# Ledger of designs, part 256: peptides against a protein of PDB entry 8OXM

Target 1, 371 residues: chain A of PDB entry 8OXM
Amino acid sequence: FKAEFRLAGGVNLPKIIDCVGSDGKERRQLVKGRDDLRQDAVMQQVFQMCNTLLQRNTETRKRKLTICTYKVVPLSQRSGVLEWCTGTVPIGEFLVNNEDGAHKRYRPNDFSAFQCQKKMMEVQKKSFEEKYEVFMDVCQNFQPVFRYFCMEKFLDPAIWFEKRLAYTRSVATSSIVGYILGLGDRHVQNILINEQSAELVHIDLGVAFEQGKILPTPETVPFRLTRDIVDGMGITGVEGVFRRCCEKTMEVMRNSQETLLTIVEVLLYDPLFDWTMNPLKALYLQQRPEDETELHPTLNADDQECKRNLSDIDQSFNKVAERVLMRLQEKLKGVEEGTVLSVGGQVNLLIQQAIDPKNLSRLFPGWKAWV

## One batch from the design tools (peptide; made by RFdiffusion4, then SolubleMPNN)

Design b2_p24_3_s2 (from b2_p24_3, 11 letters changed)
Fold by OpenDDE base, seed 2:
Structure b2_p24_3_s2 (fold): chain B 371 residues (1-371), chain A 24 residues (1-24)
Amino acid sequence: as target 1 above (371 residues)
Amino acid sequence: MEVEEELKKKYEEALEELRKKLRE
């Protein structure tokens, strides 16, 4: 390990350390000090399995449909070393994290990211109607700019076009795989973009199996398909390449039902994989500025082993696991809202749900649904 | 073809605007 560390951007300020491997190669490593990297490690294995399924199918292989993966080495229950994705940036860092963010640079007369967040926080406890109205006002005064990512990075028109296709394919694959696995907490800091490939890297995989729906503010979208995400696809938006890649990914997932169910069943009953939502995790994910004062940094999670009576935990856990498997089976059959849909019908419904301003307006303000 | 040409044109226009902003 080198003595110098860098801070990565984001709320948790993860430490970037340079490690010399046994092979003499320097590798940048991200040390997360508070995140359960075991969840990330398990979900990376699931993504690798999904990638194997996608590589076996000729249509998805020809399209190079893959979910980007990274190596996770868990060091302890709360510490691990992530292989730092060199040449990646959080989409939030590029878009909104600083005064040099793309929104400020390209749309200097729009609302600031802070103004948008403030407006949405002010209505957080209000009706869905009031949230929708304020969200629409925010969206009107905060126009998407993510198209400029590829334009800044790829000056050659042919390279630019190829990279925009790579981005669109990456969004499609990760959206469908993420939906099947019930991946939540897809805020703008948990999605990295590779500055060379334009592919997305999803990090912080702790909200899975639709556990985002049981948060105090439920997740109302199947995946992140916000205006900036769509803007990065260029003029075609969600039509053409994105839709076709979603359909082809969904087709492979549905045709792999037995394999995916078996994999998820093993994971749900893995005692080392704590996928369940707990109140502390929920509070951490949806912490309000008002709640920051009560979370003393000294919550050594050693003491709050909630002595849940072992017997009541096991029965509740098993019922939740069974429900997760049933819902996964429904998704893989194309059962949405009690109706069996075709692959195209299911993908269309998911796209409509993900882009619906009514669904987006109901999300926790920290998710930044206007970005 | 037409969509790709229109896309290329919009990209060239946006690059020109970007180059203008980067010179200011």
Scores: peptide ipSAE 0.005, ipTM 0.329, DockQ to the pose 0.013
Fold by OpenDDE base, seed 1:
Formats: structure tokens, sequence, C-alpha cells
Structure b2_p24_3_s2 (fold): chain B 371 residues (1-371), chain A 24 residues (1-24)
């Protein structure tokens, strides 16, 4: 291990440590100190299974539809080593880094990322109408720039085009699988982009099975499909390649209903996989930067052995697990709001929900729905 | 501890069996 570490962005400030392997190769490792790496590990296994389903289908295989996975080595219940995705950058770092972010470079006369965040935080407790109006003002003065990622990284036009397609396919696959698994909206620091492949890597998978809907500010989108995410697809946006890749991914997921239900059932009843939302986790995920000052680290986790009366918790847990399974079954049947939709109809509804500025304006401002 | 290790083992076995079914 080198003595130097870098902080990765994000809420948990994970430490990037350079490690020399026994093979003499330097490898970056992400050390997470408080995240349940078991959740990430489990979700990586689910993604591998989804990838297996996608590779079996000729149409999804031909389109190279995959979710990028990373190795997770849990060291303890609360600690572990992530094999850091070498050659990846958080999309949030590329887009809204304070010094050299793409928004500042390409749109120097737009609002700063800080100004956008401040404006949206000021209306956080206001009506949906006021949130929408301010969100539209923010969006007007903060124009998307993520198209420039591929343009900066891939100077050859043929390579640029191929990488833009790889990006679009990666967004489509991760969006649909993320919807099926109920990952919801993803913070911009929890989506990495590979600088060589233009594929996305989703990290910090602690919100799953639509548990984002029970946050203090509920999720209103099925997945992250913000203006910058769309801008990275190029001039066609959500049409053409993205839509078709979503439809083909959804088709494979729906046709794999029994397998996916069995997988998720095993996961939901795994006592080692704490997928449930707790109030502390909810507070942490939607903590305001202003509230960071008052959380004295004096939460001594006194081992209050919450001798949780096993009986009452088991019944409440089982009812939540059953509801998750029922909702997963609905999604895999194409049941949206009590109506059975075709694959195309379901994908269309999800895309419309994800890009709707009314839904985006209602998201937690910390998740930066304008990015 | 022992129950968690046994459950972990059962889960790993169930996942490997599922992966096996997903390879057949």
Amino acid sequence: as target 1 above (371 residues)
Amino acid sequence: MEVEEELKKKYEEALEELRKKLRE
C-alpha cells in the first residue's frame, strides 16, 4: 500500500488507495469505511446475473448490452475493498467540478453548480409549482454539456461515434435494470464513466427495491435520465438507439420474470443483505450540507443490542419483502399504475417519467436533477 | 455468528445453483 490516499467524491468520502499487488502491478483500491459493501457486492451479483440473461438473448448480445460490474471484497459488515474502476471518473466530477467542470468550461456564463443548488435548496420546502418554476429557471441558465465528454476523449470521428453508442447502450441497460431492481435516481457521484469505453459504472447501491420512494423527499423518477445524461447520447437524445436498447433490455427482463423473482426473493430474505430503509440511512442520504455541522460524531454506536423482538420485526419485514416482490412482479408483467403495458409502452412511460421536468423538480436538491 | 455463516453459506449455495441454472 502507498502511504498516500485520495478522497473520492460522494457522501462517504471513500479513500482511494494505490496498492502494489504481489504481481508488482499498481492497482487503485477504494476503501469505504461506513458503507454496507455487502449491498454493493450483492447488487454486483444481480448485475452479473442480468448480464448473463442479456448475453443469452441474441438481440441484446448483438447490441453488447451489459451493466458494468466491479469486484467487491467485503472485509467486514461495514468495511471492504472495492477494486476501483481504473480509468473511470464520476460524471458529477466531469460535469460540475468546481475548478474545471465541463459546465464551467463550456458554459461560463451559465449559473454555477453552486448557484443552481442554492436556488433549488431555497425552494425545497415550497410547493411543487414553486419548485417547478425555479427548476425551469435553473435549467434555462444551466444548459447540458455532457456531449463534450466523448468529444474530449475520442478525437477520431469513427471512434467518437462508436463510444457515443457504447455510452447510450450503457445508459439504456443500466436504466432498465436499475428500474427493475428499483435503484431509482442515482446521485451524480455514484455514476462513474469509463474514460476508455464510455460505459457507465454504478456504485453505492444502498438504495434498491424502490426504497428511494420512502425517503423524506421521495424519488419521482424511475432512473436518472437528466439533461446531461441525455446530452451524452448526442442529437437523437432518448430516441433511436437509447429507446431500442431500453426496449430490448426490458424484453429480456420480462421474459426472465421467474428467474429475476427467484433471485430477488433469495436476496430479500438474506439476513446479511440489509436492503431496508432505516431513518438514519434516510437522513444520511438526504442530509443537507448545512446539517453536517450539527451531527457531532458522538453517535457512539453504543452496541445497543436492540434486542429487537424478533417476532414483530419479522412480520413487518415480511410484509415489506412481499410488497417488493409484488411490485417487481408487476414491473416484469408491464403493470404500471394498474394498467398492463407492452414493452414499448412501458419503456415509453418510464422515459417520459424520467425526463419530465415536473418529476425532476421534485427530487431532492442534493441529487442535482438539473445536471 | 454461526447462524450468519450458515445463512451466508446457504445464500452462496443458492446463488451458485441459480448461476448454474443460468448456465444450463
Scores: peptide ipSAE 0.011, ipTM 0.460, DockQ to the pose 0.019
Fold by OpenDDE base, seed 4:
Structure b2_p24_3_s2 (fold): chain B 371 residues (1-371), chain A 24 residues (1-24)
Amino acid sequence: as target 1 above (371 residues)
Amino acid sequence: MEVEEELKKKYEEALEELRKKLRE
């Protein structure tokens, strides 16, 4: 280990450390000291299994459909070492984090990311109609720019086209796999893009099995398909390559129903895998930047006592697990809103739900649905 | 069948490796 570390941004101030392997290779590692990396580790294994299914199918293999994975070594319930995704950047960093973000560079007269966030936070407790109106105003004055990622990184037109295709395939695969696993919407900081492959890496997998729907501000989209995510696909947007890759991924998932159900069942009942939403996790996930100052570390003490009333918790847990399994089975059968859909019909519905400004306007403003 | 059993086995192995690492 090198003595020097960098802080990655974010509430938990993860430490990026450079490690020299026994092979003499330098590897960046992210040390998270307060995050439960077990969920990330488990979800990476599930992604590897999904990748195995996708590689076995000729149509998904030909399309090189894969969800990018990273190595996670959980050291404790609150600490672990992540293989830092070297050569990746958070899409949020590229788009909006700094004054040099792509929105500011390409759209200097649009609303700032801060103005957008402020406007949406002001209406957070308002009606859905008011949220929608303000979201539309924000969207009108904050135009997507993520197309420029590939244009900046890949100057050769043939390479640019190939990388845009790789991006589109990565979004499609991660969207459908993410939907099946119930990952929901993904914060822009929790989606990394590889600067060489243009593939997405999803990190911080703290929401799975549709637990985002039970947040104080429930998720309203099946996956993140915001305007910038779509803009990165180029002029065809969600049509053509993205849609077809979603359909082919969904075909593999639906045809692997028994396998996926068995996998998820084992996960849901794993006593070491805390996938359930708890109030502290919910608060953390939907914390306002303003509220970061008030979470004094006093929450250290009493986490031990909540384990004791096992019996009533166990029945409630089992009912949640059963509902998750039932919903997973429905998804894998193409049951949406009580109707059995074809793969194309299901994928179409999911895309429409994910891009619907009414659904996007209802998301937690901290998750920046306008980006 | 064979594919599912192989995936199940790999999952159980990976889960046990994960559990082992979480117990260390």
Scores: peptide ipSAE 0.009, ipTM 0.417, DockQ to the pose 0.019
Fold by OpenDDE base, seed 5:
Structure b2_p24_3_s2 (fold): chain B 371 residues (1-371), chain A 24 residues (1-24)
Amino acid sequence: as target 1 above (371 residues)
Amino acid sequence: MEVEEELKKKYEEALEELRKKLRE
């Protein structure tokens, strides 16, 4: 291990350490504490399976549709080592990191990231109508800038176009697979971008199987498709390449329903995989500081061993697992709101839900729906 | 300066807590 470390951005301040392997190669490692990395490890295996399905299909293989994966080595229930994706940055660090963020550099007269967050925190306990009005004011005074990521990193026009296409494909693949698996907590610090490939890396996979919908402030979008995410796609936005890549990914997922159901069933009943939302986890996820600099002291969750009476927990757990499997089966059949949709109809509904400013305005302010 | 020192202090505290949890 080298004596020098770098901070990765985000609330948990994961440590980037440089390690020399027994092969003499330098490898960056992310040391993460506080979080159960077993959930990340399990979800990486599911993503590898999804990548295998996508590589078998001719249309998704030709489009190079993949989810970026990383190696997770859990050391304990609350600690582990991640193989750090060398040359990645959190999208939040690029967009809204203090005075050096792309919003400040390209839009110096817009609201600051802090002003946007403050305005949305002030209305957090207000009506949906008041939240919508303030969200629209924030959006008007905080214009998207994520197009500049590829423009800064890729000066050659042909390379720039190829990387923007790779980005758009990565967003589409991760959005649809993330929706099928019910992946939540997709805030700007949980999504990394590779500075060489322009592909996204999703981290912190602890909110899965739609457990984000049972948070104190429920998640109202199927995936992150905010204004900056769309701006990175260029002038076509969600149309053309993004939509077609979503449809082709959804076709592969729906045609693989039996395989996906069997895998998820095994995972839901694995006693080592704690996917259920608990009150302490819910509190932790939605106690995000008003400022990225204000590390609120994580309340010592005193390990009150709630001596969970084993018998009443098993019946409640099984009923939640059954509901998760039923909802997964519905998604894979194209059942949305009691109606069977085509792949194009289902993808269209999901895109409309994800970009709806009424849905975005209802999210927890720490999700930063205006970015 | 003050924000960097406060971030550094909060980081050292989070480092000590992580080192404690890695020894348990």
Scores: peptide ipSAE 0.000, ipTM 0.249, DockQ to the pose 0.060

Design b2_p24_3_s4 (from b2_p24_3, 9 letters changed)
Fold by OpenDDE base, seed 1:
Structure b2_p24_3_s4 (fold): chain B 371 residues (1-371), chain A 24 residues (1-24)
Amino acid sequence: as target 1 above (371 residues)
Amino acid sequence: SEVEEELEKMYAEALAEMREKLRA
């Protein structure tokens, strides 16, 4: 291990450690806490099962619809090494890196990422109308540039076109699978893009089963489909390939209702899988950069032994688990807001919700909905 | 279905493998 480490960004600030292997090769390793690794690893298994369902269906198999997975290697009871997705970069690093980010390179006269964040933080406690107005001003002065990722990486026009399609398919699959699993909005540092395949890898899966809706600033989108995410699809945007891939993914998920419910039920009641939102986790997830300095409470392992009365916890947990299962069943039936929708109707509703500037303006500013 | 049993089994095996790796 090198003595130097970098933060990958993301909510849980995972440490990237450069390791020299026994083979003399340098490898980046992602080091996370125990609970984060466990949650990530469980969600990777669910993604593998979703991939199995997608491979069994002829239409999704022909489209090569997969959610990218990464290998979790637990090293100890308190630390694990994720085999870092070699040849990936966080989309946030590509887009809004302070030195050489694509927004700064291609749009040097736009607002800086910092200016955008500051403007949105100033209105964080304001009305939805004020948030919307400031978000629209930010969006007007911070134009999408993610189309340039494929243009920079893939100089051959035929390869460029193929990789842009691979990206679009990856966004579609991950968006629908992510919606079914209730991953919600994703921080830009928690979405990696593969520099060779143009496929997305979702990391830091600490919010699942719509627990983002119970955050102090609740999520308002079913998945991340921000302007840069759409810009990466090219001129067709959310239409054509993206929509069709969402519909085919949703069709497979809905047709696999029993399997998905059983899998998620086993997950929800696994005493080893802490998916529940707790106040400390909620605070950490929506911590402001200004608040980062004070809230290193030494989470001494000892205070987790708050002997909360087993009976009241168990009843509250069971009610939350039941609600999650009911909501999952609704999604898999196409029940949205009490109405049964077709696959096309449901996918359309989700896309419209995800791209609506009113919904995006209401998100936690730390998650950068303008990127 | 046979598919669901196989997926449940794969899940249980993967959970068990993860639990073993987390206990090691």
Scores: peptide ipSAE 0.013, ipTM 0.367, DockQ to the pose 0.019
Fold by OpenDDE base, seed 3:
Structure b2_p24_3_s4 (fold): chain B 371 residues (1-371), chain A 24 residues (1-24)
Amino acid sequence: as target 1 above (371 residues)
Amino acid sequence: SEVEEELEKMYAEALAEMREKLRA
């Protein structure tokens, strides 16, 4: 691993590290700054608390509903992610890794992952109608294959069935808790699967509290429930085990409203926890090939216009924090679009929003909503 | 800085207090 460090010249700038793999491919890795490691550490603590709530409840404990957590050891920014995820693979690596990906192996006559990406990038600046039509064409010619993950890893039928159940429970728990916390940026490289447990590990927790909705291309889904995610559940898809596990998780979250609000309030006002979306983070998350040329060092943008009066910054921050807390309280009451829903009604709405091809077609092409 | 150490200490204390409230 040749570590070429390109320092982007700001104290709080997300450091893009180009990792040249042994395959000669440059992989841009965000070297999370000190603050991004804090964000992941904080969100892991929130997940541990959610797990404690889920273990206290008899119905969620019997179902073994947990979010997989990793120990954020502040190792070197590159080695930490690899050590934390020992025995895991990114779902994107299994599904769409070049010529060895499951889509290429099981669906050799479908569109390549590159063809799908290209088609969706060509319509990125087009109407929602045109994006939807191209997304439907991509989906028709790129059929789901994630069922084969458990079939390849677990040859014994009884073990296979148990692991598919573990997967489905993990998707349900992480989807509902992720929705409550407003977790965004759920692309196929930020979701790992454990090769032994079939449980999901969510990484890169820097887009939280619905800050994905204020991206240049706003996030339109509450969680990742794409066709491959559903295919991994088997023939019942989102019905049966997944729906019931979502409902039981949502019930525990709603019944824990005071505890969740208190914890999130402390975190929102923590000066060491930068959860707010900034323009540089937004540019990084949704960088287009066209935008690579303008990242010339003319970020000598005079520090003068960022003299928002400290008072106006604090007032604007407090208003955003209050809005996040209000929206969290609404979610925990089952308030969706001004209507109070039952647990089953709220979970149903979230599932429908997450699987709607109109919502999926509007996502940034880098999110790979067709996978 | 002394301010960062004091903030880390306050954070550790707040986390400890929150853990105690979650154990009760």
Scores: peptide ipSAE 0.000, ipTM 0.273, DockQ to the pose 0.017
Fold by OpenDDE base, seed 4:
Structure b2_p24_3_s4 (fold): chain B 371 residues (1-371), chain A 24 residues (1-24)
Amino acid sequence: as target 1 above (371 residues)
Amino acid sequence: SEVEEELEKMYAEALAEMREKLRA
């Protein structure tokens, strides 16, 4: 182990540690100290299964549609070693790093990331109308810059174009599979971009199966498709390559309904897989500056084992699991708001929901929906 | 070829715009 560690971005501030293996090779390891690494490990297995389905289909295989996966070695319930993708950066670090972020470099006269966050926090308890107005003001004065990622990293025009396509395909695959698995919106520090491939790596998979909708500030988007995410696709935005890759991914998911239902059913009833939202996890994910003072770290690990033994908790869990399975079945049938949609209709609805500034304005300000 | 030339042109324009913004 090297004595130097870097903090990766993310809710749990994971430590990147450079490790020398027994083979003499340096490997970057992500050490998560508080994350449910078992949840990450399980979700990586689900992504591998989704990748297998995508590789079996000729249209998705030809487009190289995959979710980037990483190796998780769980060491305990809350600790483990992630094989870190060397040459990845959090999109939030590239975009809104305090001193050298792309927004400050390319848009020095725009609002600072801090000003945007402050404005949105001031209206957090206000009406949806007030949130929308302030969100639109923030968006007008904080213009997207993520197009510059590929332009900085790939100076050759042909390579630049290929990498922008790889990025767009990665966003499309991750968005649709993320929607099917109910990952919801993703904090900008929990989306990494590979500096060599331009593909996205999703980390900290602690919100799945639409559990983001039961947070104190519920999620209102099916996946993260914010202005910077779209700007990275280039001039066509969500049209053309992104839309077609979403449709082809959704087609494979819908045609794999039985397999996906069986997989998710096994996972929902796995006693080792704690996917349910608990109040402490909800507070941790959506900490308000006012609440930081009272969360003393004194919640001992031992008190969580004792509460599972009440028969009424098991009935409530089973009802939540059944509801998740029913909603997954609806998604895989193309049922949205009681209407059966075609693949193109469903993908269109999801894109419109994800880019709607009314939905984005209602998100938790800590997740920076204006980025 | 035509798609590659359009892409090279779009890249050259985007790179020029980026260079102007960085000099500003």
Scores: peptide ipSAE 0.005, ipTM 0.347, DockQ to the pose 0.013
Fold by OpenDDE base, seed 2:
Structure b2_p24_3_s4 (fold): chain B 371 residues (1-371), chain A 24 residues (1-24)
Amino acid sequence: as target 1 above (371 residues)
Amino acid sequence: SEVEEELEKMYAEALAEMREKLRA
């Protein structure tokens, strides 16, 4: 370990520690001080298994369909070493975090990211109709710019095209696998883009197995396919490469049903893997920026000793686990809304759900569905 | 290919637009 550490920017001030490996290579390590890195570690293992399934299939292997993984070493319930994804940037950092974000640079006359967030926060407790109207106004005055990421990073047209394809394939693979696993909390800070590969790296994997649907503001989309995500694919949008890569990924997932069910069953009953949504986690995920100051560190984890009878906890847990497995089995059979769909039909439904402004307008404002 | 030329053209136009926006 070097004696020098840097603070990464963000709400959770992770310490970046430069570690010299036994191989003499310097590796930046992110030390998260509050997040349960066990969730991330387990989900990285699941992604590695999904990648193995994708590599076995000729069509997905030819397309290089993979989820980018990172090394997680959990050290304790509250501490771990994340291999820092060197050469990655949060998509939110590029798009909206700074005054020099791509929206401000390329669309200086559009609403600011702050104005968009404020407008959506003002209607957060309003009707779905009012949310939809304000979301459409925000979208009209906040046009997508993520196409410029690849254009800024890749000056050679042939390289640019290859990287745009790599991006599109990465979005497709992560979207479908994320949907199968019920991955939530896909806000613009939890999705990194590799500045060299144009591939996405999904971080903060604590919302899985559709637990985002039981949040106070339920998640209404299967994955992040917002206007900027689509704009990064360029002129074809969700058609062509993206759709075909989604279909081929879904085909591999559906054909791997028994393997995926067995893996997820083991994980759901792993006492070390806390996948369940709790009220404190829900509050943390959907807290207002103004309320971030009042999370006094004094909520001792010891008050979780509200002795709900072990029997009632176990029965409630088992019922949730059974529902997760049933829903996973439905997804892997192509059962959507009680109807069995083809791979193409299922992928089409998921794309339509993910791009629907009505679904996007209902998301928590912190998810930034207009980005 | 026509598709490569159209992609190169779109890239060149977008790069020109970027350069104008970065100079302003």
Scores: peptide ipSAE 0.005, ipTM 0.343, DockQ to the pose 0.013

